# Peptides against a protein of PDB entry 4KTY: the designs that were tried, part 17

Target 1, 266 residues: chain A of PDB entry 4KTY
Amino acid sequence: YVLNDIGVIFYGEVNDIKTRSWSYGQFEDGILDTCLYVMDRAQMDLSGRGNPIKVSRVGSAMVNAKDDEGVLVGSWDNIYAYGVPPSAWTGSVDILLEYRSSENPVRYGQCWVFAGVFNTFLRCLGIPARIVTNYFSAHDNDANLQMDIFLEEDGNVNSKLTKDSVWNYHCWNEAWMTRPDLPVGFGGWQAVDSTPQENSDGMYRCGPASVQAIKHGHVCFQFDAPFVFAEVNSDLIYITAKKDGTHVVENVDATHIGKLIVTKQI

## One batch from the design tools (peptide; aimed at target 1 R20 S87 Q110 H170)

Design b1_p12_8_s2 (made by RFdiffusion4, then SolubleMPNN; from b1_p12_8, 5 letters changed)
Fold by OpenDDE base, seed 4:
Structure b1_p12_8_s2 (fold): chain B 266 residues (1-266), chain A 12 residues (1-12)
Amino acid sequence: as target 1 above (266 residues)
Amino acid sequence: SMPTLSYGTEDV
């Protein structure tokens, strides 16, 4: 997980799983310097740089450009007029070196680009890391641990009534570390995500969230466990918005979200 | 083929 400089990222749809190669390049010239520069831009204290909990949390914030002029600008509008389309990237090296040279956020990324760059950052700093792809990944915007889907009376989706959404797929990272701040047994793989989705205590960041805790339904542990839990295990709540302003729950689907979670096995 | 972009949908 630390020594592999080339990886595979899963994407596509649950019924049509696709793979792409990604060059992490954590040993390439200038990459370690850039990772240190990222932590410098974050104004991270030297004492914190040896703590994988702090490093992964700072990395989750700084790999995206929001709040702090971090590495990547996200775009999902399919225009990409002022930069490189997310699909054109083949690895982390060019992105990180451009960031270091220009000292400005690089355009553009989507989830696998964020995850690829973040994987390089973690591995470069000696944190074992892998990319995880979740098919039918929920984005819970209101922290209610459910995915609200509002329907018109005709059965069509009304996307204006909620900010909740389901990604066809989403990529994030798992980082290996001890969690002395958590009960025994909740170390190991920690979910961390640099794709800017939700504000976490004032910044667009996510994790580290204990994978073991989430698997056992423990959402009370720091950081962002409810959000990560919702990504993989939200119930879909289909709500009909009536013309009289009432909301009626029409259906609940507990099986759709997190239909498949894939990571490369060594 | 061009890599599939990630997209959010509420129509599930």
Scores: peptide ipSAE 0.068, ipTM 0.750, DockQ to the pose 0.123
OpenDDE base, seeds 1, 2, 3, 5: peptide ipSAE 0.030, 0.030, 0.030, 0.030; ipTM 0.676, 0.631, 0.681, 0.693

Design b1_p12_8_s3 (made by RFdiffusion4, then SolubleMPNN; from b1_p12_8, 5 letters changed)
Fold by OpenDDE base, seed 4:
Structure b1_p12_8_s3 (fold): chain B 266 residues (1-266), chain A 12 residues (1-12)
Amino acid sequence: as target 1 above (266 residues)
Amino acid sequence: SMPELSYGSEDV
C-alpha cells in the first residue's frame, strides 16, 4: 500500500464497472515537500504530525479547498470553466505541484480526484492507504441514518424537500492505523474522505471512522461514523409529500445503498 | 454508456 505509486480506481455503475489508472507519485520530487506544506497551511502542531489519526483528519480537511484554501476545488456542474476538467487528471503529482507553486486551490476535482490526491498524501506520510469505491453511495445531509427521497403525488422526485442524495458511485480512502482512542478491535482500516460532503465539527472533513466498527453497526465512535455508515447502509425512504402538507412513507428499500464496495486487493 | 463523472441524484 505505501510503496505502490500506481493504482487503479473503480468507477462507473454497479452493472458496468470501470477502471482507471491513477499515478500517486508519492516518491516524485516535491511531493513530500508539498505534503509538509499542506500540514503547515493547516497550522498543524508538530506533535500531531506523528499521529495518523490527526494526520488523516487534517488531510481530509486540507485536500479539499473549503474552509482552509486546501488543495482541490470540487465541481459537478459539467462546465469546469477556469480550470481542468476532473476527468483530465491522470495522477496526483501535477495537482500537488500546482498547489505548492501557486499557493492557491487547484480546479477541479470530483471524488476519485480527491481520493487520488488524498491517497498520495497518506502514502507520502507513511500511512498505508487505499481507495474504496462505493456504488449507490448515500449522502445523508440531515444525519438521520436514512436517505429521504421525497416524491410528488405523481411519483416524480421533489429535489427541493431534502438535501440527501445518492451518488452513482463515490470514492473515498481507507487508512491503516491503530485506534488507541477506541475499544480493542476497532483499529486497522479507517474510512477517511476528502470530498467535501458534510461539515464535521466546523470543517468539511470526514473520518477517521473505524471500518470494523461500521461493519458491526457501531456508529457511536469518532469520527463521523454515522455519516460513513449511512454512505454504505442507508435505507431509502420514499416519502410522498401530499398537497395537504402530510408526508406518507410509500416504500422502504434496504438493499439499494452500498450494493457493491470495491477496492484493489494486493 | 455509463458516465465517467460522479453525480448525485435523489431519483434512484
Scores: peptide ipSAE 0.189, ipTM 0.778, DockQ to the pose 0.141
OpenDDE base, seeds 1, 2, 3, 5: peptide ipSAE 0.087, 0.027, 0.032, 0.122; ipTM 0.743, 0.674, 0.658, 0.688

Design b1_p12_8_s4 (made by RFdiffusion4, then SolubleMPNN; from b1_p12_8, 8 letters changed)
Fold by OpenDDE base, seed 2:
Structure b1_p12_8_s4 (fold): chain B 266 residues (1-266), chain A 12 residues (1-12)
Amino acid sequence: as target 1 above (266 residues)
Amino acid sequence: APPKLSYGTEDV
């Protein structure tokens, strides 16, 4: 989880799982220097740089360009005129070196690009890390631990009322660390995510959230456990918005979200 | 059939 510089990222759909190679390149020339530069840009105190909790949280913020002119600009509109299409990247090295040389955010990324670069950052700094792919990954934007899907009378989604969304797949990272800030037993793998999805206490960042805490429904544990829990275990609530302004719950699906979570074992 | 959902997708 630290020494391997080439990986596989899972993507596609649960019924059509795809894989792509990704070169992490954590040992390539200039990559460690760039990771240190990222922490310098974040104005991270030297005392915090040895703490994997702080490092992973800062990394989750800085790998995306939001708030702090971090590494990658996300784009999901299929318009990439001012940069490189997300699908054209094959590894982290070119992205990180471009960021270091230009001192400006690199365009463009999507979830696997964010996860790939973040994996390099973590491994480069000696934090064991892996990429995780969740199929049917929820994006809860109001922290209610459910996906509220508003329907028109014809059964189509009302996009004006529906704020929550579901990714066909989403990639994030798990980082291995002790959690002395949590009760005993909630160390080990921690979910961290650099794809800008939700604001977490003033910045687009996510984690570290204890995987053990999530598995046992302990959403009160820092950081961002409710959001990560919702990504993997939210119910879909189908609500018909009637013309008279009333809302009726028509269906609840507790099986749609988080159908498959995949990671490379070695 | 389940309602049509809006999914995020990979851009190619």
Scores: peptide ipSAE 0.028, ipTM 0.670, DockQ to the pose 0.702
OpenDDE base, seeds 1, 3, 4, 5: peptide ipSAE 0.027, 0.026, 0.028, 0.032; ipTM 0.648, 0.650, 0.685, 0.692; seed 5 fails the geometry check

## One batch from the design tools (peptide; aimed at target 1 S87)

Design b2_p13_1 (made by RFdiffusion4; failed a check: the pose's geometry)
Pose (drawn by RFdiffusion4):
Parts: sequence; structure tokens; C-alpha cells
Structure b2_p13_1 (pose): chain A 261 residues (1-241, 247-266), chain P 13 residues (1-13)
Amino acid sequence: YVLNDIGVIFYGEVNDIKTRSWSYGQFEDGILDTCLYVMDRAQMDLSGRGNPIKVSRVGSAMVNAKDDEGVLVGSWDNIYAYGVPPSAWTGSVDILLEYRSSENPVRYGQCWVFAGVFNTFLRCLGIPARIVTNYFSAHDNDANLQMDIFLEEDGNVNSKLTKDSVWNYHCWNEAWMTRPDLPVGFGGWQAVDSTPQENSDGMYRCGPASVQAIKHGHVCFQFDAPFVFAEVNSDLIYITAHVVENVDATHIGKLIVTKQI
Amino acid sequence: SPENYFVPFPAPS
């Protein structure tokens, strides 16, 4: 989780698992300096840089280009003007070195690309890290921790009213640290996510959210545990437009995996 | 392709 500079990112389907190799490259010339440059550009106060909670949260904001001209721009537009399609990248090095050289956000990325770059950032600084993949990952748009699926009278999905969504898969990172800001028992792996989905305190960032706190539903503990809980375990609520028609308690988060040791 | 996408909601049972 610190010294391995290559990895595997899982994707596809639960019974059709695909792998994508990834070069983290945290030891390559120019990368460590690039990680420091990322924190400088985020205007992160130096006095907080010894705190992995802060470093990881800043990283979750700065790895994406929204709000702060950070590292990577997301796109699903099937055009990818003036850049590289997200599927073309095979590691983090070219992205990070291009960012340091050009001093401009790099185009383009999707979830596993954000996760790969963020993983490089964490391991390079010495924060143990890994990439996790969540199949049938929920995206909660109204912060009620459930998927609200509005149906027309005919029983079909009303695409105007329905805003929540589900991904075939989503990838984020876990960072290892104590959580002196939380009661004892909630350190260890913290979910951190640099893929923009929902604002957290006015910026696209997410975490660190204690995985142990998410497991027992104690999502009151900072940061962004309710959103992460919703990604892995929200119920699907079918609502006819308002009457609750049905509840699917098993659809979301069918499987979560990471590379074996 | 490794690019992720949205999946449609399943019909209510």
C-alpha cells in the first residue's frame, strides 16, 4: 500500500470482472515534486501538511479540476476535444508530469483515472492507500441516502423527475490513518474520492470517511460518510408520482473489491 | 471499454 508502484483496477460486472493495469509511478522523477506542487496550488497551509486527514481531503479536492484548477478534468462526451480519452491512460505519471509542466488541468478522466492519480499522490507522500471498486454504485443527488426513482402513471421511469442514478461501477480510494477527530474505533481505512459527484462544503471532494463508521451506519462522523454510505448501500425506492410502489434493498453495492496483497 | 456509465433502474417487482 506504500511501496508498490504498479497495481490493478477492477471494473466490468460482478460475474464478468475486467482488470486494468495501472502504473502509479510514485517514485518516478518529478512525481514527488509534483505532489508538493499540487498542495501549493491548493493553497494548503504548510502547518496542516503533517495531518493525513487534511492532506487526504485536500487531495480529494485537488486531483479534480473543478473549483480550483486541479489535476484532471472529467468527461463522458465521446469527443474529448484537445485531450486524451479517459480510456487511453495506463498510469498516473504522464498526467501528473503534464500538470506540473503545463500548469493546466489535464484532459480527460473518469473514475478509475481519478482514483489512479489520487493513489499515486497518497503513496508518494507516504500515506498507505489502495483503490476500491464498487459495482452498482449509487449516486445520491438530494442527500437523503436512498435512490428516489419516480414513475409515470404507466409505470415507466419519469426521467424528468428522477435525478439520482446508478453506475455500472465506480472507483475511489482508501487511505490508512488514525482518526483522532473521531471517537476511538474509527481509524484505519478512510474512504477518499476525487471524482466529482457531489459538493462537500462547497467543493467537489469527498472524505476521509471512516469505513468502519459507514459499516455500522454512524454517518454523523465527518467527512461525507452519508454520501459514501449511499454509494454502497442505499435502498432503491420506487415512487409513483406520491405513492411508494416498491423498495429494492439489494440492488446497490453488489460487490466491492481491491487488489490482493 | 473501461469507461463507466449509468445503468437503467430495474423495474419494480

Design b2_p13_1_s1 (made by RFdiffusion4, then SolubleMPNN; from b2_p13_1, 6 letters changed; failed a check: the pose's geometry)
Amino acid sequence: SPLSHEVPFPKPK

Design b2_p13_1_s2 (made by RFdiffusion4, then SolubleMPNN; from b2_p13_1, 6 letters changed; failed a check: the pose's geometry)
Amino acid sequence: SPLEYEVDFPKPK

Design b2_p13_1_s3 (made by RFdiffusion4, then SolubleMPNN; from b2_p13_1, 5 letters changed; failed a check: the pose's geometry)
Amino acid sequence: SPLSYKVPFPKPK

Design b2_p13_1_s4 (made by RFdiffusion4, then SolubleMPNN; from b2_p13_1, 7 letters changed; failed a check: the pose's geometry)
Amino acid sequence: SPLSHTLPFPKPK

Design b2_p13_2 (made by RFdiffusion4)
Pose (drawn by RFdiffusion4):
Structure b2_p13_2 (pose): chain A 261 residues (1-241, 247-266), chain P 13 residues (1-13)
Amino acid sequence: YVLNDIGVIFYGEVNDIKTRSWSYGQFEDGILDTCLYVMDRAQMDLSGRGNPIKVSRVGSAMVNAKDDEGVLVGSWDNIYAYGVPPSAWTGSVDILLEYRSSENPVRYGQCWVFAGVFNTFLRCLGIPARIVTNYFSAHDNDANLQMDIFLEEDGNVNSKLTKDSVWNYHCWNEAWMTRPDLPVGFGGWQAVDSTPQENSDGMYRCGPASVQAIKHGHVCFQFDAPFVFAEVNSDLIYITAHVVENVDATHIGKLIVTKQI
Amino acid sequence: SYDISAIMRYNNV
C-alpha cells in the first residue's frame, strides 16, 4: 500500500469482472515534486501538512479540477475536445507531469482515473492507500441516504422528478490513518474520493470517512460518511407521484473489491 | 417488477 508503484483497478460486472492495469508511478522523476505543487496550488497551509486527515481531504479536492483548478477534469461527453478520452490513460504519471508542466487541469478523466491519480498522490507522500471498486454504486443527490425513484401513474420512471442515480461501478480510495478527531475504534481505512459528485462544505471533495463508522452506521462522524454510506448501502425507494410503492434493500453495493496483496 | 434503466449510469473503460 506504500511501495507498490503498479496496481489493478477492477471494473465491469460482479460475474463479469474486468481488470485495468495502472501505473501509479509514485517514484518517477518529478512526481513527488508534483505532489508538493498540488498542495501549494491548493493553498494548503504548511502547518497542516503533517496531518494525514488534512492531506487526504485536500487531495480529495485538488485531484479534481472543479473549484480550485486542480489536476483532472471529468467528462462523459463522448467528444473530449482538446484532450485525451478517459479510457486512454494507463497510469498517473503522464497526467501528473502534464499538470506540473502546463500548470493547467488535465483533460479528461472518470472515476478510476481520479482514483489512480489520487492513489499516486497518497502513496507518494507516504500515506498507505488503495483503490476500491463498488458495483452498483449509489449517487444520492438530496442527502437523505436513500435512492428516491419517482414513478409516473403508468408505473414507468419519471425522469424529470428522479434525480438520484446508480452507477455500474464507481472507484474511490482508502487511506490508512489514525483518527484522533474521532472516538477510539474509528481509525484504519478511511474512504477518500476525488471524483466530483456532491459538494462537501462548498467544494467537490469527499472524506476521510471512517469505513468502520460507515459499517455500523455511525455516519455522524466527519467527513462525508453519510454520502459514502449511501453509495454502498442505500435502499431503493420506489415512490409513485406521494405513495411508497416498493423498497429494494439489496440492489446497491453488491460487491466491493480491491487488489489482493 | 420495475424497469430502472433510466436511473442507471455507465462508465466506458

Design b2_p13_2_s1 (made by RFdiffusion4, then SolubleMPNN; from b2_p13_2, 4 letters changed)
Fold by OpenDDE base, seed 3:
Structure b2_p13_2_s1 (fold): chain B 266 residues (1-266), chain A 13 residues (1-13)
Amino acid sequence: as target 1 above (266 residues)
Amino acid sequence: SYDLSAIYRYEYV
């Protein structure tokens, strides 16, 4: 989880799981320097750079370009003007070196690119890390731990009212660390995500969220446990919004989200 | 069964 510089990322559909290789290259020339540069750009205090909790949280913020001119610009409109299509990247090295050289965000990434670069960042700094793929990954937009799907009176989805969304798949990272800031038993793997999805206390970042805590339904523990929990466990709530302003719950589906979560094993 | 196509987001590999 630290020494392996080549990995496999799972993607595709739950019924058609695919894999792609990714070169992390954490030992390549200039990569450690770039990771340090990233923390410098984040103005991270030196005292925190040895703390995997702080490092992973900063990395979560800085691997995306939002807020702080971090490493990667995301694009999900299938138009990649003025940059490299996300699918063209084969590893982290070129991205990180470009960032270091240009000192400007690199275009473009999607979730596996963010996860790949973030994995390099973590491993480069000695934090055991792996990429996790969640199929049917929920994006809870209003922080209520459920997917609110609003329906028209005719039963069609009301896209205007429905703010939540579902990724066919989404990749994020798990970083291994002790969590002395949490109750006993909630150390180990921590979910961290550099793909810009939601604002977390002022910037687009996510985690570290204790995987064990989330698995046991403890969403009160820092950081961003509710969001990560929602990604993998959200119920779909089908709501008919009546013209008179009343809401009627038509159905609840507890099986749609998080159908499969996979990661490469050593 | 509901048509959720409106809320699906896709990664483009």
Scores: peptide ipSAE 0.603, ipTM 0.950, DockQ to the pose 0.904
OpenDDE base, seeds 1, 2, 4, 5: peptide ipSAE 0.598, 0.597, 0.556, 0.597; ipTM 0.949, 0.948, 0.943, 0.948

Design b2_p13_2_s2 (made by RFdiffusion4, then SolubleMPNN; from b2_p13_2, 4 letters changed)
Fold by OpenDDE base, seed 3:
Structure b2_p13_2_s2 (fold): chain B 266 residues (1-266), chain A 13 residues (1-13)
Amino acid sequence: as target 1 above (266 residues)
Amino acid sequence: SYDLSAIYRYEFV
């Protein structure tokens, strides 16, 4: 989880799981320096740079360009003008070195690119890390731990009212660390995500969220446990919005989200 | 079943 500089990222569909190789390159020339540079750009205190909780949270924010001119600009419109298509990247090294050289965000990334670069960042700094892929990953936009799907009276989805969305798949990272800030038993793997999805206390970042806490439904533990919990466990709530403004729950589906969560074991 | 195509977001491999 630290020494392996080549990895496999799972993607595709739940019924057609695919893998792609990713070169993390955490030992390549200039990469550690770039990771330090990233923390410098974040204005991270030296005292915090040895704390994996702080480092992973800062990394979560800085691997994406939002808020702080971090490493990667995301693009999901299938138009990648003025940059490299996300699918063209094969590893983290070129991205990080470009960022260090240009001192400007690199275009473009999607979830596996964010996860790949973030994995390099974590491993460079001695934090055991792996990439996790969640198929049918929920994006809870209103922080209510459920997917609110609003329907027209005719049964079609009301896209204007429906703010929540579902990714066919989504990749994020798990980082291994102790959590002295949490109750005993909630150390170990922590979910962290650098793909910009939701604002977390003023920045597009996510985690570290205790995987054990999430598995046991403890969403009260910092950081961003509710969001991560929702990504893997949200119920779909089908709501008919009537013309008179009333809402009627038509159905609830507790099986749609988080169909499969996979990670490379070694 | 409901058509959820409107709320699906896709990663472009």
Scores: peptide ipSAE 0.588, ipTM 0.946, DockQ to the pose 0.921
OpenDDE base, seeds 1, 2, 4, 5: peptide ipSAE 0.579, 0.539, 0.566, 0.574; ipTM 0.942, 0.933, 0.944, 0.942

Design b2_p13_2_s3 (made by RFdiffusion4, then SolubleMPNN; from b2_p13_2, 4 letters changed)
Fold by OpenDDE base, seed 5:
Formats: structure tokens, sequence, C-alpha cells
Structure b2_p13_2_s3 (fold): chain B 266 residues (1-266), chain A 13 residues (1-13)
């Protein structure tokens, strides 16, 4: 989880799983320097740079360009005229070296690119890390741990009222660390995500969230456990908006989200 | 069954 410089990222559909190679290159020239530069740009105190909790949280913020002119600009509109299409990247090295050289965010990334670069960052700094792919990954927009799907009386989705969404797949990272800030048993793998999805206490960042905590429904534990929980475990709540303005829960589906979570083992 | 096409998002790979 630290030594491998080439990996596989799972993507595609749950019924048609695909893999792509990704070169992490954490040992290549200039990459460690770039990772240190990233932490410098974040104005991270030296005392925190040895703490994987702080490092992974800062990394989740800085690998995306939002808020802090971090590494990657995300784009999901299939228009990549001012940079490199996300699908064209094959590894982290070119991205990180471009960032270090230009001192400007690199265009463009999507989840697997963010995850790939973040994986390099973590491994370069000695944090065991892996990429995780979640199929049918929920994006909870209002942090209520459920997917609120509003329906018209005719049964069609009301897109105006429905703010939550579901990715066919989403990639993020898991980083291995102790969590002395949490109760015993919630160390180990921690979910961290550099893809800018939701604001977390002032920045687009996510984690570290204890995987064990998420598995046991302990969403009160820092950081961003509710959001990560929703990505993998949220129920779909179908709500009919009546003509008179009332809302009625028509159905609940607890099986749609998080159908498969995949990671490559060494 | 419900048509959830409106809430699905896709990555361009």
Amino acid sequence: as target 1 above (266 residues)
Amino acid sequence: SYDLSAIYRYHYV
C-alpha cells in the first residue's frame, strides 16, 4: 500500500466492471518535493505534517483546486478545451510535476484522477493508501443521511425539488492510520476524498472518516462520517409532492445505494 | 418501479 507505484482503478458499471491502470510514481524525482510543496501551499504547520489525520485531511482539500488553488480542477461537463481531458491521464506524476512547475491548478480531473493523485500524495508521505470504487454512490446534498427523491403525483421524479444525486460509480481513497481521537477500534482504514463534493467546515474536503465507524453506523465521529455513510448506505426515500403542497413518503429503498465497493488488494 | 434517470450522474471515461 506504500511501495507499489502502479495500481488499478475500478470503474464503469456494477454489471460491467472495468479496470484502468494508474501510475502513482511516488518514488519518481520531484514527487516528494511536490507533496511537500502542496503542504506548504496549504500553510500546514510543521507539527501537523507528521500526523496522518491532519495530513490526509489537508490532502483531501489540496488535491482539488477549490478554496485553495490546489492541484486539480474538476470538470464533469465533457468540455475540456483549456486542459487535458480527465480520461487522458495515465498517472499522477505529470499532474503533480505540472502543478509544482506552474504553481497553478491543473486541468482537468474527475474522481479517479483525484483519487489517483491523492493516492500518490498519501503514499509519498508514508501513509498506506488505496483507491476504493463505490458503485451507485450517493451524493447527499443536505447531510440528512438519505436520498430524498421527490415525485410528482404522476410518479415522475421532480427534478426541481430533488437535490440529491447518484453517481454510477465514485472513487475515493482509504488511508491507514491510528485514530487516537476516536474510541478504540475505529483506527485502521479511513475514508478520505479529494473530489470536491461537499463543503466540510469551510473547505471542499472529506475525511478521514473511520471505515469501521461507518460500517457500524457511528456517523458522529469526525470527519465527515455522515457524508461518507450516505455515499454507501443511504436509503432512497420516495416522497410525493401533492398538489396541495403536502409531502407523503411513498416508498423506501434500502438496496439501491452502495451496491458494490471494490478495491485492489496487494 | 421509478425512473431515476434524472438523478444519475456519470463520469466521462
Scores: peptide ipSAE 0.625, ipTM 0.951, DockQ to the pose 0.894
OpenDDE base, seeds 1, 2, 3, 4: peptide ipSAE 0.614, 0.607, 0.615, 0.611; ipTM 0.949, 0.949, 0.950, 0.949

Design b2_p13_2_s4 (made by RFdiffusion4, then SolubleMPNN; from b2_p13_2 with M8Y N11Q N12Y)
Fold by OpenDDE base, seed 3:
Structure b2_p13_2_s4 (fold): chain B 266 residues (1-266), chain A 13 residues (1-13)
Amino acid sequence: as target 1 above (266 residues)
Amino acid sequence: SYDISAIYRYQYV
């Protein structure tokens, strides 16, 4: 989880799981320097750079370009003007070296690119890390731990009212660390995500969230446990919004989100 | 069963 510089990222569909190779290249020339540069750009205090909790949280923020001119610009409109299509990347090295050289965000990434670069960042700094793929990954936009799907009276989705969305798949990272800031038993793998999805206390970042805590339904622990929990466990709430302003819950589906979560074991 | 395709977002590989 630290020494392996080549990995596999799972993607595709739950019924058609695909894998792609990704070169992390944490030992390549200039990569460690770039990771340090990233922390410098974040103005991270030196005293925190040895703390995997702080490092992973900063990395979560800085691997995306939002807020702080971090490493990668995301694009999900299938138009990649002025950059490289996300699918063209084969590893982290070119991205990180471009960032270091240009000192400007690199275009473009999607979740597996963010996860790949973030994995390099973590491993480069000695934090055991792996990429996790969640199929049917929820994006809770209003922080209520459920997917609110508003329907018109005719049964069609009301796109105006429906703010939540579902990714066909989403990749994020798990970083291994002790969590002395949490109750006993909630160390180990921590979910961290550099793909810009939601604001977390002022910037687009996510985690570290205790995987064990989330698995046991404990979403009260820092950081961003509710959001990560929602990604994998949200119920779909089908709501008919009546013209008179009343809402009627038509159905609840507890099986749609998080149908499969996979990661490379070794 | 509801058609919720409107809320699906996709990664483009």
Scores: peptide ipSAE 0.655, ipTM 0.958, DockQ to the pose 0.906
OpenDDE base, seeds 1, 2, 4, 5: peptide ipSAE 0.646, 0.652, 0.598, 0.421; ipTM 0.958, 0.958, 0.950, 0.863

Design b2_p13_3 (made by RFdiffusion4)
Pose (drawn by RFdiffusion4):
Structure b2_p13_3 (pose): chain A 261 residues (1-241, 247-266), chain P 13 residues (1-13)
Amino acid sequence: YVLNDIGVIFYGEVNDIKTRSWSYGQFEDGILDTCLYVMDRAQMDLSGRGNPIKVSRVGSAMVNAKDDEGVLVGSWDNIYAYGVPPSAWTGSVDILLEYRSSENPVRYGQCWVFAGVFNTFLRCLGIPARIVTNYFSAHDNDANLQMDIFLEEDGNVNSKLTKDSVWNYHCWNEAWMTRPDLPVGFGGWQAVDSTPQENSDGMYRCGPASVQAIKHGHVCFQFDAPFVFAEVNSDLIYITAHVVENVDATHIGKLIVTKQI
Amino acid sequence: SAENYLVPFPSPS
């Protein structure tokens, strides 16, 4: 989780798992300096840089370009003007070195690309890290921790009212650290996510959220545990437009995986 | 492709 500079990112389907190799490249010339430059550009106060909670949270904001001209711009537009399609990248190095050189956000990425770059950032600084993949990953748009699926009278999905969504898969990172800001028992792996989905305190960032706190549903503990809980375990609520028609308690988060040791 | 996408909601049971 610190010294391995290559990895595997899982994607596809639960009974059709695909792998994508990834070069983290945290030891390559120019990468460590690039990680420091990322924190400088985030205007992160130096006095907080010894705190992995802070470093990881800043990283979750600065790896994406929204709000702060950070590292990577997301796109699903099937055009990718003036850049590289997200599927063309095979590691983090070219992205990070281009960012340091050009001093401009790099185009383009999707979830596994954000996760790969963020993983490089964490391991390079010495924060143990890994990439996790969540199949049937929920995206909760109204912060009620459930997927609200509105149906027309005919029983079809009302695409105007329905805002929540589900991904075939989503990838984020886990960072290893104590959580002195939380009661004992909630350290260890913290979910951190640099892919923009929902604002957290006015910026696109997510975490660190204690995985142990998410497991027992104690999502009151900072940061962004409710959103992460919703990604892995929200119920689907079918609502006819308002009458609750049905509840699917098993659709979300069918499987979560990471590369074996 | 490795590019992720949205899936449609399943029909209610």

Design b2_p13_3_s1 (made by RFdiffusion4, then SolubleMPNN; from b2_p13_3, 7 letters changed)
Fold by OpenDDE base, seed 1:
Structure b2_p13_3_s1 (fold): chain B 266 residues (1-266), chain A 13 residues (1-13)
Amino acid sequence: as target 1 above (266 residues)
Amino acid sequence: SSLSYEIPFPKPK
């Protein structure tokens, strides 16, 4: 989880699972220095740099360019002008070295690119880390632990009212650490995500969220446990918006989200 | 495709 410098990332569709190689390159020249530079850019104090909770949270913020001119600019518009298409990257090294050299965000990434770079960052700093792929991954936009699907009276989705969405797949990271800030038993793997999805207390970041806590339905613990829970376990709530302004729950689907969660032991 | 994308919600059952 720390020493392996090449990995496999799962992607594609749940019924057509694909894998791609990713070179983390945490031992290549300049990479550790770049990871330290990232923490410098975050203005992270030296005392916090020894705490994997703080480091992983800062990393989740800084691997994306939002808010703080971090490493990667995300793009999902299929144009990718003025940069490199997300699919062209094969590893973290070129991205991190470009960031260090230019001192500007690198274009462009999607979830697996963010996860790949974040994995390198964590491993460079001695934090065991792996990439997790979730198929049919929910994006809860209003933090209510469910997918709110608003329907017109004709049964079509009201796209203006429906803010939540589902990814065909989404990648994030799990980092291994103790959690003395949580009740006993909630250490171990912590979900962290550098793909900019939702604002978390002022910045686009996510985690660390205790995987064990989430598995047992505990979403009250820091950080961002409700969001991570929703990614893997939210119900689809179909709500009909009546012409009179009333909302009626027409259907609930508890099987659509989180159809498969895959990770490779590295 | 390797790209991630948002998928439409299924029709209610």
Scores: peptide ipSAE 0.608, ipTM 0.941, DockQ to the pose 0.921
OpenDDE base, seeds 2, 3, 4, 5: peptide ipSAE 0.584, 0.578, 0.576, 0.588; ipTM 0.937, 0.936, 0.934, 0.937

Design b2_p13_3_s2 (made by RFdiffusion4, then SolubleMPNN; from b2_p13_3, 7 letters changed)
Fold by OpenDDE base, seed 4:
Structure b2_p13_3_s2 (fold): chain B 266 residues (1-266), chain A 13 residues (1-13)
Amino acid sequence: as target 1 above (266 residues)
Amino acid sequence: SPLPYVIPFPKPK
C-alpha cells in the first residue's frame, strides 16, 4: 500500500461501477517535503508526528482548506471559475506542489480528489493507506445515526425540513495502525476522511475510526465512529410532519445505505 | 456524470 504510487478510484453507480486512475506520486520530488510542510502549517507538535493516530487526524483536517487554510477547497455547486475543476485533476502531485508554492489553498476538490491527496499524505509519512468508495453513502448532518426524511402529509419529501442526504458514492481513506487507545482487536484499518462534511470537535475532520468497531456497531470509540457508521449503515426514517406539528414515523428502511464498499487490495 | 451527486430518497411504501 505504501509503495504503489498509482492507484484506482472506484466511482459512479452501484450497478455501473466505474474506475479512474490516480497518481499519488509520493516519491516525486518535493512531495514528502510538502507533506511535512502541511504538518508545519497545522502547528503539529514534533512529539506527535510519529503517532499515526495524530498524524491521520491532522491530515484529515489539513487536506481540506476549512478552518486552517489547508490544501484543498471543495466545490459542489458546479462553479469552478477561480480554479481547476475537480474532474481535471489526475493525481496528487500538482495539487500538493501548488499548495507548497503558493502557500494558499488549492481550488477545487471533491471527495475523490480529497481522498487522493490524503492517500498521498499518509503514504508519504509511512502510513499504509487506501481509498474506499461507499455507494449510497449517507451524510448524517445532526449526528443521530439515521437519515431523517421528512414527508408532507401527501407523501412527498419536504426538502426544507430534510437536511440529511445520500450520495450515490463517496470516497474516503483507510489507514493501517495500531490503536492502543482502544480495546484489543480494534486496531488495523481506520477510516479517515478529509472531505469536509461535518465538524468534529471544532474542525472539519473525520477519524481515525476503527473499521472493526464500525462493523460491529461500536460507535462509542474515538474518533467520529458515529458519523462513519451512519455513512455505511444508517436507516432511512420516514417521518410525516402533520399539520398540527406532530411527527409520526411512517416507515423505516434499513437496506438503502451502504450498498457496496469497494477498495483495492494490495 | 463522473461527479458524485445527491440521490433522491425513494418513495416510502
Scores: peptide ipSAE 0.619, ipTM 0.942, DockQ to the pose 0.866
OpenDDE base, seeds 1, 2, 3, 5: peptide ipSAE 0.612, 0.615, 0.617, 0.617; ipTM 0.942, 0.942, 0.943, 0.943

